# Peptides against a protein of PDB entry 4ASU: the designs that were tried, part 258

Target 1, 270 residues: chain A of PDB entry 4ASU
Amino acid sequence: ATLKDITRRLKSIKNIQKITKSMKMVAAAKYARAERELKPARVYGVGSLALYEKADIKTPEDKKKHLIIGVSSDRGLCGAIHSSVAKQMKSEAANLAAAGKEVKIIGVGDKIRSILHRTHSDQFLVTFKEVGRRPPTFGDASVIALELLNSGYEFDEGSIIFNRFRSVISYKTEEKPIFSLDTISSAESMSIYDDIDADVLRNYQEYSLANIIYYSLKESTTSEQSARMTAMDNASKNASEMIDKLTLTFNRTRQAVITKELIEIISGAA
Target 2, 83 residues: chain B of PDB entry 4ASU
Amino acid sequence: FTFASPTQVFFNSANVRQVDVPTQTGAFGILAAHVPTLQVLRPGLVVVHAEDGTTSKYFVSSGSVTVNADSSVQLLAEEAVTL

## One batch from the design tools (peptide; made by RFdiffusion4, then SolubleMPNN)

Design b2_p25_3_s1 (from b2_p25_3, 11 letters changed)
Fold by OpenDDE base, seed 4:
Structure b2_p25_3_s1 (fold): chain B 270 residues (1-270), chain C 83 residues (1-83), chain A 25 residues (1-25)
Amino acid sequence: as target 1 above (270 residues)
Amino acid sequence: as target 2 above (83 residues)
Amino acid sequence: LLEELEERLRKREEELRRKLEEQKA
């Protein structure tokens, strides 16, 4: 490689390092906010899931329609965040199909569609785009919930798949159940709630769905920002190492050129 | 007893004596060992009676309340403010 | 990973440049 080529590459990598450092700082700021906002969101969301855990709601085997909601974002450069969700979605879809279930998919964030489009395009109902630019709000979750409920797909049971935040260095892809109104109303374990008005139960389920979606978005966002921060830090370190290697190569090449020029001058072969 | 909004937690797995909630079917008091029920909130006043005799008041917009068989309660408001 | 990052950053830079040029037009 010529000195010019090495210099160009050095300049390029230095610029990349600047960008990755900047992205790290942005991700860190977003992470700090997301973590703060996750605390109440987790209590709220886990509270909404409490009924399903306590009631041990079972979907009858004769009910075949299953909805998978994958939660991620539109934004890349966050390690395995999207691929982890997609992997679990694929696994779940395959298991459900093997069990004779009809599977439909909703993607929250364009990255889910990007990963699954080739293999699961026919199973997609809708993909929500423009996710991840701003922190998710309860309003966003409500819009998603409403669109799902109005989609015309009468699912019996569903799975929401998202990355649960554990720590700045750890997340876990998890699945939480979603139940249709009909499944909840017909569940034997719900018999202790028999005096519940149908309209009340409907409204309750609408809130429950929005709550769970909101929770999943908050967990996903926190996990994503943390993972992005780590990824950008690693990228910055890798860039630094490459800069060091190229700098050594540059210095060696420069010395070789100088030595050659000196020999040419001394030998009169110039 | 858990009482939260999407953005704020008021009670997290706390023991309380009574919670008065405004529901679409009417206001009711949740006591210890209340029968299991699911309700939706209407805009109104929530009153939490703590075991120590303190009373806290909140205004809620909408949401849900769950009383489980194990006597756990989840009050989840879309918006809530302390009064 | 670095090459992929370089390519992604290059694409983003090109997109940003294109958007800036479109705004100047």
Scores: peptide ipSAE 0.011, ipTM 0.820, DockQ to the pose 0.017
Fold by OpenDDE base, seed 3:
Structure b2_p25_3_s1 (fold): chain B 270 residues (1-270), chain C 83 residues (1-83), chain A 25 residues (1-25)
Amino acid sequence: as target 1 above (270 residues)
Amino acid sequence: as target 2 above (83 residues)
Amino acid sequence: LLEELEERLRKREEELRRKLEEQKA
């Protein structure tokens, strides 16, 4: 490689390092906000899931329609955030198919579709795009919930798959259940909940779905920003190492060129 | 008793004497050992009666309330403010 | 990760070049 080539590459990597450092700072700011907003969202979301845990709702085996909702975002450069969700979605879809269930998929964020398009395109109902540019709001979750309920797919049971935030260095891909109105209404374990009007139950389930989606978005966002911060830090370190290596190569090449020129001068080889 | 909105927590697994909630079917008081039920909130006043005799008032826009068999209660409002 | 960043930068550069060419036409 010529000195010019090495210099060009050094300049390029230095520019990349500046970008990764900047992205790290942006991710750090977004992470700090997301973590603060996750605290109430977690209480709210876990509260919404309490019914399903307490009632131990079981879907009858004769019910075959299952919905998988994968929650991520449109944005890359966040390590294994998207691939972890996609991996669990694939595993769940395969297990359900083996059990004779019909499986449909919803992607929250374009990255899920990008990963699963080739193998699962026929199972996708809808993909929600424009996820991750702004912090998710309850309004965003309500829109997703409404679109899902109006999709015309009459699922019996579903799974929402997302990354739960554990710490700045750790997340875990998890699954939470979602149930159709019909499944809830017909569940034997719900018999203890007396005097529930059908309209009330419908409205309750609409809120429940929106609540769970909102919770999943908040967990996902916090996990993503933390993972991006780490990924950008690693990229900055890798760029630094490459700069050091190329600088050494540049210095060696420069010395070799000088030596060659000196030899040519001394030898009279014009 | 848990009372939260998407953005704020008012009570988290707290012990309370009574919670008065505005529902679409009417206002009702949640006491100890209340029968399990699911209700949807209408816009209105929530009153929390603590064991120490203090009373807190909140305005809620909408949401849900769940009373479980184990006497756990989840009051989840879309929007809520302290009065 | 660096390769992904390089590709994103390349795409932005191509978009900027296209915009510059469109302004010259």
Scores: peptide ipSAE 0.018, ipTM 0.817, DockQ to the pose 0.016
Fold by OpenDDE base, seed 5:
Structure b2_p25_3_s1 (fold): chain B 270 residues (1-270), chain C 83 residues (1-83), chain A 25 residues (1-25)
Amino acid sequence: as target 1 above (270 residues)
Amino acid sequence: as target 2 above (83 residues)
Amino acid sequence: LLEELEERLRKREEELRRKLEEQKA
């Protein structure tokens, strides 16, 4: 009975190991693609953020509406990727609330909703699903940007929170600002930009929002695939160690059974 | 001068002599020490004049161009191709 | 899920060890 149980468990763990190894390979392939696509996306996204960094856009204290966009995906088995974003979102939401700001949340990817919906359901505006199956495109970012702009929520300032890719073994949860058209238009630091037509500024801001969302998606995807690859590797190693331990246990138990049977034969009790 | 699309980088913090961009009002030439401005790109021809006198031509679909006070320029096209 | 799987696997290993010890006694 016990040998059969060990054998069944060994078989189960071996199957899990096969799955995790396969998932590692898939994640590795997706990571390699994501990293390649991140290079231009980072230049593009950082370029879009340059205005906001240089213009030092400040939101007046009387403006109270703040939007938090958390960027993640629908897919699990990627270590702390989702929890890190959620943790930062919670921290930011709490800090803003303590400062007397109204906070609304957008989740990019179902995992954000899964983690935060129970505690922050009243703050959620929308959750975008079907994220992470395919590499994000600029079209995807544009759809998210458009939906945000059409949501009717008149935020003054916002924060986009995502995992920035550092290396295959490291990511960092970061925050970048997003601004409403009204906030940009009213910013004193924008006065140095001459002859900006209101329609031009609106269109510019639409691109800016799409650009930063696209950038965040690319950073998030690269970080996620890297983290998944690592997680699946760790799972495969842990499974291997468990297989080795159980195999030793199996061998010891088998020898004990054989010894017992031999003693019974020699003693004439069988 | 930075010129990129979501998928390609053409210039990254490069020094250029002049960039001609297509805007709604026509051709807009960005020279050194141009006044800060924000513009939206229209489909058309971008011409980059390098300091060495070489010119590169690109077709862009749409996007934005930013000229900052520090003379940095970000040309961000949704789609761009080398001509 | 991975952590859950690892925990489930750990619990199963512990259960197996316990059963094996019970059989040796």
Scores: peptide ipSAE 0.013, ipTM 0.818, DockQ to the pose 0.009
Fold by OpenDDE base, seed 1:
Structure b2_p25_3_s1 (fold): chain B 270 residues (1-270), chain C 83 residues (1-83), chain A 25 residues (1-25)
Amino acid sequence: as target 1 above (270 residues)
Amino acid sequence: as target 2 above (83 residues)
Amino acid sequence: LLEELEERLRKREEELRRKLEEQKA
């Protein structure tokens, strides 16, 4: 490589490093906000799941319709955030299909669709786009829940798959159950609640669905921003190492050129 | 007893004496060891009676209240404010 | 640091070229 080529590469990598450092700072600011907003959202979301965990709602084997909701975003440069969710969705879909279940998929965020479209296009009901530009609100979750309930797909049970935040350096892809009104109403464990009006139970189920979606969005957002911050830090470090290597190469190449020129002078071949 | 909105936690696994909730069928009091029940909230007043005799008042919008067999209570409101 | 290094190397190269031209006269 000529000295000119090395210099051009150095300039390019330095520019990349500047961009990645800037993106790291932006991700850090968004992470700090997301983590603060996740604290109440987690208590709220766990509270919403408490009934289903305690009731141990079982879906009858003859019920075949299963819904998978994958929660992610539209935005890249966040490591394995999207691929982790997609991987678990694929695994769950395959397991359910092997068990003779009908599987439909909802994607929250365009990145899930981009990964799964080729292999699972026929299973997609809807993909929600424009996710991840702004922090998710309960209103956003309610819209998603309403669209799901009005989709005409009468699922019996489902799974919501999202990245749960653990720490600034760790997330875990998790699955939480969602249930249809019919599944909840027919569950033996719900017999202790028999005096519940059907309209009350319907309203509760709809509200619970929105709650769980909201919780998943908040966990996903916090995990994503943390992962993006880490990814941008790693990119900045990698750029730094490459700059150092290219600088050494530049110095060696320059010395070789100088040595060659000196030999030409001494030999009289100049 | 857990009482939360999407943006704020008021009680997290606390022990309380009684919680008065506004439901679509009317207001009722949830005592310790209340029978399992599930209700939806109407806009109205929530009153939490702590074991120490402290009473706290809240205004809630829509939501739900669940009393489980283990006597745990989840009060979830879309919006809630301290009064 | 890289700009300073590039500038130092450019100056040395120019000095070496100048010396080479002076030896060829």
Scores: peptide ipSAE 0.017, ipTM 0.804, DockQ to the pose 0.006

Design b2_p25_3_s2 (from b2_p25_3, 13 letters changed)
Fold by OpenDDE base, seed 2:
Structure b2_p25_3_s2 (fold): chain B 270 residues (1-270), chain C 83 residues (1-83), chain A 25 residues (1-25)
Amino acid sequence: as target 1 above (270 residues)
Amino acid sequence: as target 2 above (83 residues)
Amino acid sequence: LMEELEKRLKEREKELAEKLERQRA
């Protein structure tokens, strides 16, 4: 009985190890592509954020509506990728609520909803699914931006929270600001940008939002694939160690069984 | 001067003499001392005049252009190709 | 001597089984 159980467990763990190794290779391939595509996306996205940094756009304190966009994916087995974003979202939501702000949440990727829905269901506006199966495109970002702008929620200021890629072994959860058209239009620091047509500004803001979302998706994807590769590597190593331990146990048990059988034969109790 | 699409970077914090951009409000030439402004791109030709006198041409679709008070420029096109 | 050997074998089997269960948890 015991030898059969060990053998069954060994087979199971060996199969898991094969799966995790395969997933590591797939994640590695996706990571390599994502990292290449992130380079221009970062320049593009950071370029879009430059206005807000340079203009130092401030939202008046009497403005109460705040939007939080969390960016991740639908796919698991990538370490702390989703929980890191969710943790920062929770912290930000709590801080804003304590400051008397109204907070609404958008989740990009089903995992954000899975983590936050029970505790923040009343704050969720929408969750975008089918994120992470294919590399994000600018078209995908534009769809998300459009849906947000058409949601009917008139926020004053917002935060987009995502994992920024640092290296194959490191990411950092970061927050970037998003602003409503009204907030941008009313900002005193924007006065130096004279003679801007209202329609132009509206269109500009739409592009800006799409650009930032696209950037966040690219950072998130690269971080996720890297984290998955690491997680699968760790899982494969852990499986290997367990296989070694079980193999030793198997050998010892086998020897004990053989010894017992020999004793039974010699004693005539068989 | 930064000029990029989501998939390609053409200029990254480069010094240029002049950039001509196709905007929805008309032709727009950006010089070093241009006043701060925001514009939206229309499909058309972008012409970059380098300090060495060389000229590069690009076709762009939609997008935005920002001229800041510090003379930094961000040209962000949805799609762009070298001509 | 044979009874003592059997006892030791049973104890070893029990220890191995317990180690296996701990690895299942």
Scores: peptide ipSAE 0.006, ipTM 0.814, DockQ to the pose 0.006
Fold by OpenDDE base, seed 1:
Structure b2_p25_3_s2 (fold): chain B 270 residues (1-270), chain C 83 residues (1-83), chain A 25 residues (1-25)
Amino acid sequence: as target 1 above (270 residues)
Amino acid sequence: as target 2 above (83 residues)
Amino acid sequence: LMEELEKRLKEREKELAEKLERQRA
């Protein structure tokens, strides 16, 4: 490579490094906010799931309609955040299909659709776009919940799949159950909740769905920002290493050029 | 007893004597070992009676309250403020 | 003559080094 080529490449990599460093700082700021907002959201969301955990609601085997909600965002450059959710969605869909269940999919964030559209396009009910530009609100979750309930798809049970935040360096893709009103109403374990009005139970279920979606969005957002921060840090380090290697190559090439010129001067060829 | 909104936690697995909640069917008090129930909140006052006799008041919007068989209670309001 | 040649070589080496460093900036 000529000195000019090496210099051009060095400049390009240095520019990339500047971009990745800047993106790291932005992701760090968003992560700090997301983590603060996740604390109450987790208590709230776990509280909403408490009924389903304690009641151990089971769906009868003859019920076949299953909904999968995958939660991520529209934004890339965050490591395996989207692929992890998509992988688990694929696995769950395959397992349910093998069990003779009908599976429909909802994607929260455009990245889920971008990964699954070729293989699962016929199973998608809807994809929610414009996710990840701003922190999710309870209003956003309520809109998603309402659209799901009004979709006309009468699921028996479902799964919401999202990345749960563990630490700045760790997340885990997890699944939480979603149940239809009919499934909840028919569950034997719910018999201890006697004299519950049907309208009350319907409203309760609507809140529960919105609560779980909100919780999943907050977990997903925190996980995504932490993963992006890590990815940008790694990219910056890789760029630094390449800069060092190219700088050494540049110096060696420069010395070779100088040596050649000196030989030409001594030989009288210049 | 857990009492939270999406943005704030007021009680997290706390022991309380009584919680008065506003529901669509009316206000009722949740005592220790209350029978399992599900209710939907209406806008109104929540009163938490601590074991030490202290009382805290809150205004809530919509939401839900769950009393489980294990005597755990989850009060989840869409919006809540301390009074 | 040898001293003059060494001087010229050192000067040329310096000029080439400076030129290459400017291309890196």
Scores: peptide ipSAE 0.008, ipTM 0.801, DockQ to the pose 0.005
Fold by OpenDDE base, seed 4:
Structure b2_p25_3_s2 (fold): chain B 270 residues (1-270), chain C 83 residues (1-83), chain A 25 residues (1-25)
Amino acid sequence: as target 1 above (270 residues)
Amino acid sequence: as target 2 above (83 residues)
Amino acid sequence: LMEELEKRLKEREKELAEKLERQRA
């Protein structure tokens, strides 16, 4: 490689390093906010899931329609955030299909569709785009919930798959159940909740769905920002190492050129 | 007893004496060992009576309330403010 | 990995530039 080629590459990598450092800082700021907002969201979301955990709602085996909601975002450069969700979605879809269930998929964030389009395009109901630019709001979750309920797909049960935040360096892809109104209303374990008005239960379920979606979005966002921060840090370090290597190569090449020029001068072959 | 909005937690697994909630079917008081029920909130006043005798008032916009068989209560408001 | 990162970063820069131009127009 010529000195010019090495110099161009050095300049390029230095620019990348600047960008990755900047992205790291942006991700760090977004992470800090997301983590703060996750605290109440987790209490709220876990509170909404408490019924399902305590009532141990079982879907009858004759019920075949299953909805998988994958939660991620539109934004890349965050390590395995999207692929982990997609992997679990694939696994769940395969397991459900093997059990003779009909599976439909909803993607929250365009990255899920991008990963699953080739293999699962026919199973997608809808993909929600424009996810990840701004922190998710309860309004966003409500819109998603409403769209799901209005999709015309009458699922019996569902799975929401998202990355749960553990720490700045750790997330776990998890699944939480979603139940249809019919499944909840028919569950034997719900018999202790007596004299519930059908309209009340419907409204309750709408809130529950929105609550769970909101929770999943907050967990996903926090996980994503932390993962992006880590990914950008790693990229910055890798760029630094490459800069060092190229700098050494540059210096060696420069010395060789100088030596050649000196030999040419000394030998009179110039 | 858990009382939260999407953005704020007021009570997290707390022991309370009584919670008065505004529901679409009417306002009712949730006491210890209340029968399991599911309700939806209407805009109105929530009153939390703590075991220490403290009474706290909140205005809620909408939401849900769950009373479980184990006497756990989840009050989840879309919006809530302390009064 | 670095080449892929470069490509992705360039794409992102382009997207950001296009978005900024659209917001200014």
Scores: peptide ipSAE 0.021, ipTM 0.825, DockQ to the pose 0.019; fails the geometry check
Fold by OpenDDE base, seed 3:
Structure b2_p25_3_s2 (fold): chain B 270 residues (1-270), chain C 83 residues (1-83), chain A 25 residues (1-25)
Amino acid sequence: as target 1 above (270 residues)
Amino acid sequence: as target 2 above (83 residues)
Amino acid sequence: LMEELEKRLKEREKELAEKLERQRA
């Protein structure tokens, strides 16, 4: 490689390093906000899931329609955030199919579709795009919930798959159940709940779905920003190491060029 | 008793004497050993009566309330403001 | 002659170094 080539590469890597450092700082700011907003969102979301845990709602075996909602975002450069969700979605879809269930998939964030489009395109109902540019709001979750309920797909049971935030260095891909109105209404375990009006129950389920989606978005966002910080830090370190190596190569090559020129001068003078 | 909005937590697994909630069927008081029920909130006043006799008032826009068999209560409002 | 050659070599080395630094810009 010529000195010019090495210099060009050095410049390129230095620019990349600047970008990765900048992205790290942006991710850090977003993480700090996301973590603060996750605290109440977790209480809210876990509170919404409490019914399903306490009622031990079971879907009858004859019910075959299953919905998988994968939650991520549109934005890359966040390590294994998207692939982790996609991996669990694939596993769940395969298990359900093996059990004779009909599986449909919804992607929250374009990255899910990007990963699964070749193998699972026929199972996708809808992909919600423009996720991750701004912090998710309850309004956003409500829109998603409404769209799902109006999709015309009459699922019996579903799973929402997302990354739960543990710490700045750790997340875990989790699955939470979602149930259709019909499944809830017909569940024997719900008999203990007194005189629930059908309209009330419908509205309740709409809120429940929105609540769970909102919660999942908040967990996902916090996990993503944390993972992006780590990824950008690693990228910056890798760039630094590469810069050091190339700088050494540059210096060596420079010396070799100088030496060659000197030899040529001496040889021409001889 | 848990009372939260998407953005704020008011009570988290707290013990309270009574919670008055505005529902579509009317306001009702949730006391200890209330029968399990699900309700949807209408815009209105939530009143939390603590065991110490203190009363806190909140305005809620909408949401849900769950009373479970174990006497746990989840009050989840879309929006809530302390009064 | 050797001293003059050394001087010329040093000057050329300096010129080459400067040229390389300019290429870094």
Scores: peptide ipSAE 0.014, ipTM 0.808, DockQ to the pose 0.005

